# Peptides against a protein of PDB entry 5EIB: the designs that were tried, part 306

Target 1, 366 residues: chain A of PDB entry 5EIB
Amino acid sequence: VDLEPGTMDSVRSGPFGQIFRPDNFVFGQSGAGNNWAKGHYTEGAELVDSVLDVVRKESESCDCLQGFQLTHSLGGGTGSGMGTLLISKIREEYPDRIMNTFSVMPSPKVSDTVVEPYNATLSVHQLVENTDETYCIDNEALYDICFRTLKLTTPTYGDLNHLVSATMSGVTTCLRFPGQLNADLRKLAVNMVPFPRLHFFMPGFAPLTSRGSQQYRALTVPELTQQMFDSKNMMAACDPRHGRYLTVAAIFRGRMSMKEVDEQMLNVQNKNSSYFVEWIPNNVKTAVCDIPPRGLKMSATFIGNSTAIQELFKRISEQFTAMFRRKAFLHWYTGEGMDEMEFTEAESNMNDLVSEYQQYQDATAD
Target 2, 366 residues: chain A of PDB entry 5EIB as posed
Amino acid sequence: VDLEPGTMDSVRSGPFGQIFRPDNFVFGQSGAGNNWAKGHYTEGAELVDSVLDVVRKESESCDCLQGFQLTHSLGGGTGSGMGTLLISKIREEYPDRIMNTFSVMPSPKVSDTVVEPYNATLSVHQLVENTDETYSIDNEALYDICFRTLKLTTPTYGDLNHLVSATMSGVTTCLRFPGQLNADLRKLAVNMVPFPRLHFFMPGFAPLTSRGSQQYRALTVPELTQQMFDSKNMMAACDPRHGRYLTVAAIFRGRMSMKEVDEQMLNVQNKNSSYFVEWIPNNVKTAVCDIPPRGLKMSATFIGNSTAIQELFKRISEQFTAMFRRKAFLHWYTGEGMDEMEFTEAESNMNDLVSEYQQYQDATAD

## One batch from the design tools (peptide; made by RFdiffusion4, then SolubleMPNN)

Design b2_p27_5_s4 (from b2_p27_5, 10 letters changed)
Fold by OpenDDE base, seed 5:
Structure b2_p27_5_s4 (fold): chain B 366 residues (1-366), chain A 27 residues (1-27)
Amino acid sequence: as target 1 above (366 residues)
Amino acid sequence: SELDEKIAAAREKRAALEAAAAEAAAA
């Protein structure tokens, strides 16, 4: 789905364009112009019924519908505004189904779109209420991984999107292969989300290796485990050492010893015990899939529900507040029929979310 | 739904703003 026809043409002409049904391409003629309000209330609202018709048709064709997965950007008007409109509409029609998102967080290092803090804040407000699971894919973190870890001097959107794709492939491994931990979206939610509002995940992927170092790197279970828990490998721009893990899932792929995986996972938990909450028993889950990812002997994917994710929301909130106090570009949103009160409500809800994460970070077992 | 009401209200407000802008441009 897109409000811009040119994006859809790029998907159709792409190497995988033929895997999608032509009838499932829904697009507008007028883009959102990086305006959440255009995506949510106007241009997106004109298109949403056509998308829902496709969603219904595909849902009816499912043998066992678990839920929905949305991939969207929170910086742009379509992904943010129309994406959250779709989430709300799908949630209204399918209240018993899991809503899962891959939400790409904006970064000033990657985009010059000045209104991204508005789009992100308005989107986070919707995601808090209307999603069950959200993978936070932070363009800030992706850029830093590309630059620092992968040694790319000028990271491109292609480089970032490669990391996004690797992460998405990793976290969906258990859904795609039988007999795994978190084999369905509901089990994932039960294992990962102890508190309904605290459903924002910090993903990570290993191995991340620069092209120059690939030839010298052994792929071992200890190295994967170490890298997977390294703050520099997180796809969200927050340091896990500044918070506490509520829950963790680790997904190993490739031919490896289950015993070695269990030993390394126990060792990393023991070494990092101060970064886990002690009052959630068995909060680390491990899965091993014998099928490696394409081009790798083995990999590990990390899913962390950490109170450190508040750093991401604080960054967005600070940027939002700096713009909103000046009423900068606010007329672009109010001109689409929005009220200034909706901005204040979104800011408040995001700040409440930050406060909730901090409360659980500071909580001790009695 | 509450969402449909919000969408309708936004559309009405937009239309009113567009009408007011058109009147101001004609004056």
Scores: peptide ipSAE 0.355, ipTM 0.847, DockQ to the pose 0.967
Fold by OpenDDE base, seed 1:
Structure b2_p27_5_s4 (fold): chain B 366 residues (1-366), chain A 27 residues (1-27)
Amino acid sequence: as target 1 above (366 residues)
Amino acid sequence: SELDEKIAAAREKRAALEAAAAEAAAA
């Protein structure tokens, strides 16, 4: 789905365009112009019924519908505005189904779009209320991984999207292969989300290796485990050492010893025990899939629900506040029929979320 | 739904702003 036809044509003409049903391409003509209000209330609202018709049709074809997965950007107008409109509409029609998102967080290092803080804040407000699980994929973190870890001098959207795809493939492994931990979206939510509003995950992937060093790197369970818990491997721009893990899931892929995985997972938890809450028992879950990802002998994917994710929301909030105090570009949104109050409500709800994470970070067992 | 009401209100407000802009341009 897109409000721009050219994006859909690019996907359709791409190497995997044929895997999608032609009738499942729904697109607008005018775009959102990086405006959340256009995505949510105008151009997106004109298109949403056509998208819902496709969603219904595909849902009816499912023997057992678990829920929905949305991949979207929070910086742009379509992914943010229309994406959150679609989430709300699907939630209204399917209130008992899981809503899962892969939400790409904006970064000034990656995009020059000045209104991204508005689009992101307005989107986070909707995600807090209407999603069950949100993977925070932060363009800041992706850029930093590409530059620092992968040694890419000028990271491209292709390089960032490669990390996104590896992460998405990793976190969905348990959904795609039977007999694993978190074999359905509801089990994932039960294991990962101890508090309904605190459903924002920091994903991570291992191995992350520069092209020049790939040939010299052994892939071992200890190395994967160590890298997976390294702050530099997080796909969200927050340091887990500045917070506490509420819950963790680790998904290993490839031929490895379950015993070795369990030993290494225990060792890394013990080494990092200060970064876990002590009052949530058995808050680390591990899965092993014997099928490796393409081109790797083994991998590990990390899913963390950490109070450190508040650093990401604080960054967005600071950028939002700096613009909103000046009423910068606000007329672009109010001109689409939005109320200025919706900005204040969204800011407040995101700040409340930050406060909730801080409360659970500071909570003791006593 | 509350969402449908918000969408309708936004559309109405947009239409009013567009009408006011058209009147101001004709004046």
Scores: peptide ipSAE 0.369, ipTM 0.851, DockQ to the pose 0.968
Fold by OpenDDE base, seed 3:
Structure b2_p27_5_s4 (fold): chain B 366 residues (1-366), chain A 27 residues (1-27)
Amino acid sequence: as target 1 above (366 residues)
Amino acid sequence: SELDEKIAAAREKRAALEAAAAEAAAA
């Protein structure tokens, strides 16, 4: 789905374009112009019914519908505005189904789109209320991984999207292979979300290896375990060491010893015990799938629910506040029929979310 | 739904703004 027709042509012409049904390509003509309000109330609202018709059709074709997965950018008007409109509409029609998102967070280091803080804040407000699970994929963190870890001198959107794709493949492993930990979206939510509003995850993927060092890297369970818990490997621009993990899931793929995985996972928890809350028992879950990803002998995917994610929301809030106080570009949103109060409500709800994360960070076992 | 009401209100407000802009351009 896009408000731009050219995106659909790019997907169709891509290496996997043929896996999608032609009738499942829903697109507009006018775009959102990086405006959340165009995506949510106008251009997106004109298209949403056509998307819902496709969603219904695909849902009816499912033997057992667990829920929905949305991949979107929070910086652009289509992904942010229309994406959150679609989430809300699907939630209204399917209130008992899981809503999962892969939400790409904007960063000034990667994009010059000045209104990204508005689009992100307005989107986070919707995600807090209308999603059950949100993987926070921060373009800043992806850029830093590409530059520092992968040794890419000039990271491209293609390089960033490769990390996103690897992560998405990793976190969905348990959904695609029966009998695993988190074998369904609801079980993932139960294991990962101890508090309904605190459903924002920091993902990570291992191995991340530069092209120059790939030939020299051993792929071992200890190395994967160490890398996936490294703060530099997080795909959200927050430091886990500045917060506490509420819950963690680790998904290993490939032929490995389950005993070795359990030993390494215990060792990493013990080494990082100060970065976990002590009042949530058994808050680390591990899965092993014997099927490796393509081109790798083994991998590990990390999912962290950490109070450190508040750093991401604080960054967005600070940028939002600096723009909103100046009423910068506000007329682009109000001109689409949006109320200025919705900005204040979104800012408030995001600040409340930050406060909730801080409260649970500071909580001790009684 | 509340969302449908918000969408409708936004559409009405947009239409009013567009009408006012058209009137101002014709004056």
Scores: peptide ipSAE 0.348, ipTM 0.845, DockQ to the pose 0.954
Fold by OpenDDE base, seed 2:
Structure b2_p27_5_s4 (fold): chain B 366 residues (1-366), chain A 27 residues (1-27)
Amino acid sequence: as target 1 above (366 residues)
Amino acid sequence: SELDEKIAAAREKRAALEAAAAEAAAA
């Protein structure tokens, strides 16, 4: 789905364009112009019914519909505005199904789009209310990984999207292969989301290795385990050491010893025990899939529900506040029919989310 | 739905703003 035809034509003409049904390409003509309000109330709202017709058709074709997965950017008008409109509309029609998102967070290091803080804040407000699981993929973290870890001097969107695709492949492993932990979206939610509003995850992937060092790196379970818990490998720009993990899932792929995985997972938990909440028992889940990713002997994917993710929301909130206090570009949104109150409500809800994470960070076992 | 009402209200408000802008440009 896109409000711009050119994006969909690029996907259709791409090496995997044939995996999608032609009738499942739904697109507008005018785009959203990086405006959440155009995505949500105008251009997106004109297109949404045609998308819902496709969603219904595909849902009816499922033997067992678990839920929905949306991949979108929160910085742009289409991904943010229309994406959250779709989430809301799907939630209204399918209230008992899991809503899962891969939400790409904007960063001033990667994009010069001045209104991204508005689009992100308005989107986060919708995600808090209408999603069950949200993987926070932060462009800042992706950029930093590309630059610092992968030793890319000038990271591109292609480099960032490669990390996104690897992460998405990792977190969906249990859904794609039988007999795994978290084999469905609902089980993942039960294991990862102890409190309904606290459903924002920091993903991570290992191995992350520069091309120059790849030949010298041994892929071992201890190394994968150490890397996936390293703050430098988080796909969200927050330091887990500044918060506490509510829940963790680790998904190992490849031929390895279950015993060695369990030993290393226990060791990393014990070493980092101060960074876990003590009042959630058995809050670390481990899965092993014998099938490695393409081109790797083994990998590990990390999913963390950490109170440290509040750093990401604080960053967005600070940027939002700096613009909103000046009413900068606000007329672009109000001109689409929005009220200034929607901005204050979205800011408030995101600040409440930050406060909730902080409360659970500070909570002790009674 | 509440969402449909919000969408409708936004469309009406947009149309009113566009009309007012057109009138102001014609004056």
Scores: peptide ipSAE 0.357, ipTM 0.843, DockQ to the pose 0.969

Design b2_p27_6_s1 (from b2_p27_6, 13 letters changed)
Fold by OpenDDE base, seed 2:
Order: structure tokens, then C-alpha cells, then sequence
Structure b2_p27_6_s1 (fold): chain B 366 residues (1-366), chain A 27 residues (1-27)
């Protein structure tokens, strides 16, 4: 789905364009112009019914519908505005199904779109209320991984998208292969989301290795485990050491000893015990899949529900507040039928979410 | 366990907070 036809043509002409049904390409003509309000109330609202018709058709064809997965950007107008409209409409029609998102967070390091803080804040407000599970994929973190870890002098969108694809493949491993810990979206939610509003995940992937060092790097379970818990490998721009993990899932792929995995996972928890909440028992879950990812002998994917994710929301909130106080570009949104109150409500809800994370971070075992 | 009791209390509180907010947004 896109409000711009050119994106759909790019997908169709791409190496995987033929795997999608032609009728499942729903697109507009005008685009959202990086405006959440155009995506949510005008251009997106005109297209949403056509998308819902496709969603219904595909849902009816499912033998067992677990839920929905949306991949979208929160910085643009289509992914943020229309994406959150679609989430809302799907939630209304399928209230008993899991809503899962891969939400790409904007960064000034990657995009010059001045209104991204508005689009992101308005989107986070919707995600807090209408999703069950949200993977936070931060463009800032992806850029920093590409530059620092992968040693790419000038990271491209292709480089960032490669990390996103690897991460998405990792976190969905349990859904795609039988006999796994998190075999369905609901089980994942039960294991990862102790509190309904605190459903924002910090993903991570290992191995991440520069081209120049790939030939010299051993792939071992200890090294994967260490790298997976390294703050530098998080796909969200927050430091886990500044917060506490509520829950963690680790997904190993490849031929390895389950015993060795369990030993290393126990060791990393014990070494980092100060970074876990003490009042959630058995809050680390481990899965092993014998099938490695393409081009790797083994990998590990990390899913963290951490109170440190508040750093990401604080960054967005600070940028939002700086723009909103001066009413910068606000007329572009109000002209599409939005009220200034909706901005204030969205800011308030995001600040409340930050406060909730902080409260659980500070909660000690009395 | 004391840890389980605390978890249940936090879960209860979080559900209450979420409910109160939903009720405010529907208004």
C-alpha cells in the first residue's frame, strides 16, 4: 500500500515483485507530502476502504488468522498517517486479532524532512492504543550500526534496509518454523508484554561484522550472545544500560548446542543482572532454530522490552515540543482537518508512556 | 513468590491506567 504509485512500480519491477498478487497493490495518486494529516484524514482516508477490502479478502483466505503485521515509517506521511489509520480500522474490524508493527523511527541523520517529529508523535499516540506489539526500528541506530560497526563511510538506504530485513527475518523465525517458543503472535505478546501499554521492543541482530573483518571472525555461541546484548547492536537508539529489561527473547539460528545456548544465556543474565527487573521471574526466553539465515552459519536475534526505550520517545518529544511551541508548519496539518488539541493529546500520551517506563524502572523489590 | 505478587500488582495497575486513558480518549 502506498499513496504514491511510483513505489508500487518499484516493488513490481523488483526481484520479488512477482510474489505479490497484482490485485493486492493498492495505491493513491497524490501522495501524503510527508504530512500525517494527509495520510490519516484526507488522501489516506479516500484509499483506506480499498485497502480494507483486500485485507478482508486475504483474511478470509487464511486457515488460521493470528493477526496482522504492518511495516511502516513514522517519519513520512503515508506510513505514519495512513498506516495508523489502517491499524485503527483493522483493530475495529478484528478486535480479537494481534496487531504487530515494524515501526521505523525517523532520524535527522538520515532524513531532512522537517515535520518528522509531528508525524512520529502522532503515530506513537496511535501505536500506544491500537497495537499489541511494536518493533522500534530507529533509523539513527541503523545509521550508527552501518557507520560504526559495519564501517560504511556513507550508509545508504540499501544498507539500512538490509539490517531491517535481517532483523525482521530474525524476529519472525519462531512464527515461520514449527516447534518454537513463540510459535504464534499471541504467545509472543504473552511472553514479551507484561503491561499492555509497554509493548515497544528494541530489536537487535548478531552477527554484525564489517566486510574487512568477516574472514577473521569466528561465529560461536558465546560471541553471538555477547554481541546480541551489546548496546551497539540495538536497532533502537537507546542504551539498555540506562534502563532495565522487563522481558527479553533471544532467537538463535543454525546448528548449535542447546545446552551451550542455555549456559551462555544464563551467564549473560547473571553478568548483567543489574539491567533486568528483579520482580519479573523467568523474563528471558530463548529459542533455537536449526535453520540458519541465508549466507550465515549461525545468527542470534534479540527482542528486548526495556525501560531504556524511553530515550527514543524523549528524543522525539523534545523535537516535537521545539516545533510545536513555535507552531511551525502547524497550518499544514490543521488545513487537513486536524485540531491543535490532537497534537497536545499525542504529546501527552507519549510523555505518559515515558513516565510509565520510568516508574517500572525505579520499581524495586521491597 | 513475592516477585510474582509484585508482578500481579504491577499488571493490575498497568491495566487500570490503560483503562482510564482509553475512557478519557473516548470522551
Amino acid sequence: as target 1 above (366 residues)
Amino acid sequence: SEAEERLEEFQRRAKEIARERLEKLEK
Scores: peptide ipSAE 0.018, ipTM 0.387, DockQ to the pose 0.100; fails the geometry check
Fold by OpenDDE base, seed 4:
Structure b2_p27_6_s1 (fold): chain B 366 residues (1-366), chain A 27 residues (1-27)
Amino acid sequence: as target 1 above (366 residues)
Amino acid sequence: SEAEERLEEFQRRAKEIARERLEKLEK
């Protein structure tokens, strides 16, 4: 789904374009112009019913519908505005199904779009209320990984999207291969989300190696485990050491010893015990899939529900507040039918979310 | 504070919504 036809043509002409049904390509003509309000109230509102018709058709064809997965950017107008409208409408029609998102957070290091803080804040407000699970994929973190870890001098959107794809492949491993931990979206929610509003995940992937170093590094379970918990491997620009893990899932892929995985996972938990909440028992889950990713002998994917995710929301909130106080570009949103109150409500809800994470970070076992 | 009261309300509402969703799935 897109408000611009050129994106759909790129997907259709791509190496995997044939795996999608032609009738499932829904697109507009005018785009959202990087405006959340155009995506949510005008251009997106005109297209949403056509998308819902496709969603209904595909849902009816499912033997067992578990839920929905959306991949979207929160910086643009389509992914943010129309994406959150679609989530709201799907949630209304399917209130008992899991809503899962891969939400790409904006960064001024990646995009010069000035209104991204508005689009992100308005989106987060919707995601807090209407999703069950949100993987926070931060363009800030992706850029830093590409530059610092992968040694890419000028990271491209292609380089960032490669990391997104690797992460998505990792976190969906348990859904795609039978007999694994978190084999369905509901079990994932039960294991990862102890509090309904605190459903924003910090994903991570290992190995992350520069092209020049790939030939020389033997991947081991201890190295994967250590890298997976390293802040430099997090796809969200948060330091886990500044917060506490509520829950963690680790997904190993490749032929390895389950015993060795369990030993290394126990060791890393013990070494990092101060970064876990003490009042949630058995809050680390581990899965092993014998099938490695393409081109790797083994990998590890990390899913963290950490109170450190508040750093991401604080960054967006600070940028939002600085613009909103000046009423900068506000007329672009109000001209599409938004009220200024919606901005205040979105800011308030995001700040309340930050406060909630901080409260659980500071909570001690009674 | 007003912010704490709003947070408590959101937490209460979130728990209620979660319970209602669970009850619908058990049916």
Scores: peptide ipSAE 0.015, ipTM 0.427, DockQ to the pose 0.051
Fold by OpenDDE base, seed 5:
Structure b2_p27_6_s1 (fold): chain B 366 residues (1-366), chain A 27 residues (1-27)
Amino acid sequence: as target 1 above (366 residues)
Amino acid sequence: SEAEERLEEFQRRAKEIARERLEKLEK
């Protein structure tokens, strides 16, 4: 789905464009102009019914509908505004189904638009209320991985999107292969989300290896485990060492010893015990799938529910507040039918979320 | 640093792409 027709043509002409049903391509004519309000109240509102018709048709064709997965950017008007409108409408129609998102967070370092703080804050407000699971992906973290870890001299959006795709493939492994831990979206939510509002995840992937070192790297379970818990491998620009893990899932892929995985996972928890909450028993879940990803002997995917994610929301909130106090660009949103009160409500809800994460970070077992 | 220059170049290119998209949408 896009409000810009040119994006859909690029997907159709791409190497995998034929995998998607032609009738499932829904697109607008006018675009959102990077304005959340255009995506949510005007241009997106005109298109949302056509998207819902496709969603209904695909849902009816499912033998067992678990839920929905949305991939969107929170910086742009379509992904943020129309994406959150779609989430709201799907939640209204399918209240008993899991809503899962891959949400690309705007970064000041990789910022395309001046109004990204508004789009992100307004989106987070919707995601807090209407999603069950949200994977936070930060373009800054992706860029840093490409540059520092992968040793790419000039990272491209193609390189960033490759990391996103690898992460998405990793986190969905348990859903695609039978007999795994977290075999359905609801079990994943139960295991990962101890408190309903605290459903924002920090994803990570291993191995991340530069092209020049790939031939020399022995992939071992200890190396995967160590890299997976490294702050430099997180796809969100937060340091896990500044918070505490509420819950963790580790998904290993490839032929490996389950015993060795369990030993290494226990060792990494013990070494990092200060970075876990003590009052949630058995808060680390491990799965092993014998089927490796394409082109790798083994991999590990990390899903962390960490109170350190508040750093991301604080960063957005600071930028939002600085713009909103100046009433900068507000007329672009109010002219599309928004009230200034919606900005204040969104800011308040995001600040409440930050406060909730901090409370659980500071909570003791006593 | 060479890393900072590359980041600035990436940011510049990202902003240019975004601006070109915006200009196409305003038309």
Scores: peptide ipSAE 0.000, ipTM 0.260, DockQ to the pose 0.018
Fold by OpenDDE base, seed 1:
Structure b2_p27_6_s1 (fold): chain B 366 residues (1-366), chain A 27 residues (1-27)
Amino acid sequence: as target 1 above (366 residues)
Amino acid sequence: SEAEERLEEFQRRAKEIARERLEKLEK
C-alpha cells in the first residue's frame, strides 16, 4: 500500500514483484507529502476502504488468522499517517487479532525531512493504543551499524533495508517454522509484553560482519550470543545499559547444540544481570531453529523489551517539542483538517509512555 | 500443549505479581 504510485511500480518491477498478487496493490495518486495529516485524514482516508477490502479478502482466505503485520516508516506521511489509520481500522474490525508492526523510526542522520518529529510523535500515539507488538527499527541505529560494524563509508537505504529485512526474517522465524518458541503472534505478545502499553521492542541481529571480514569470521554460538547483547548491534538507537530488560527473546537459526545455546544464554544473562529486572521471573526466552537463514550457517535474532527504549521516545519528543513550541509547519497539518489538540495529546501520551518505562526501570524487587 | 498452557499461565501470574509490586512502590 502506498499513496504514491511510483513506489508500487518499483515493487512490481523488482526481483520479487511477482510474489505479490496484482490485486493486492492498492495505491493513491497524490502521495502524503511527508504529512501525517494527509495520510491519516485526507489522502489516506480516501484510500483506506480499498485497502480494508483487500485485507478482508485475504483474511477470509486464511485458515487461521493470527493477526496482522504492518511495515511502515514513521517519518513519512503515508507509512505514518495512513499506516496508523489502517491499524486503527483493522483494530476496530479485528479486535481479537494481534497487531504487529515493524516501525521505522526517523533520524536526522538519514533524512532531512523537517516534519519527521511530528509524524513520528503522532504515529507513536496511535501505536501505543492500537498495536500489541511494535519492533522499533531506528534509522539512526541502522546507519551506525552500517558505518561502524559493516564498515560502509556511505550507507544507503539499500544497506539499511537489508538490515531491516534480516531482522524481520529473524523475528518471524518462529512463526514460519513449526515447533518453535513463540510459534504464534499471541504467544510472542504473552512472552514479551508484561504491560500492555510497553510493547515496543528493540531488535537485534547477528552476525553483523563487514564484507572484508566475512571470510575470516568463524560463526560460533558464543560469538552470536555476545553480538546479540552488544549495545552496538541494537537496531533501536538506545543503549540497553541505560535501562533494564523487562523481557528478552533470542532466536537462533542453524545447526547448533541446544546445550551450547542454553549455556551461552545463561552466561550472557549472568554477565548482564544488572540490565534485567529481577521481579519478572523467566523473562529470557530462547528458541533454536535448525534451518539457517539463506547464505548463513548460523544466525541469532534478538528481541528486547527494555526500559532503555525511552531514549528513542525522548529523542523524538525533544525534537517534537522544539518544533511545536515554535508552531513550525502546523498549518500544513491543520489545513488537512487536523486539530492542534491532537499534537498535544500525542506529545502527552508519548511522555506518559516514557514515564511508565522510567517507573519500571526504577522498580526494585520488594 | 498442556506444558505451554502452564507456561503461559505462569507468565501471566508473573506479570500480575510484577504489577502488584509496582503499585505498592507507587504508594
Scores: peptide ipSAE 0.012, ipTM 0.329, DockQ to the pose 0.038

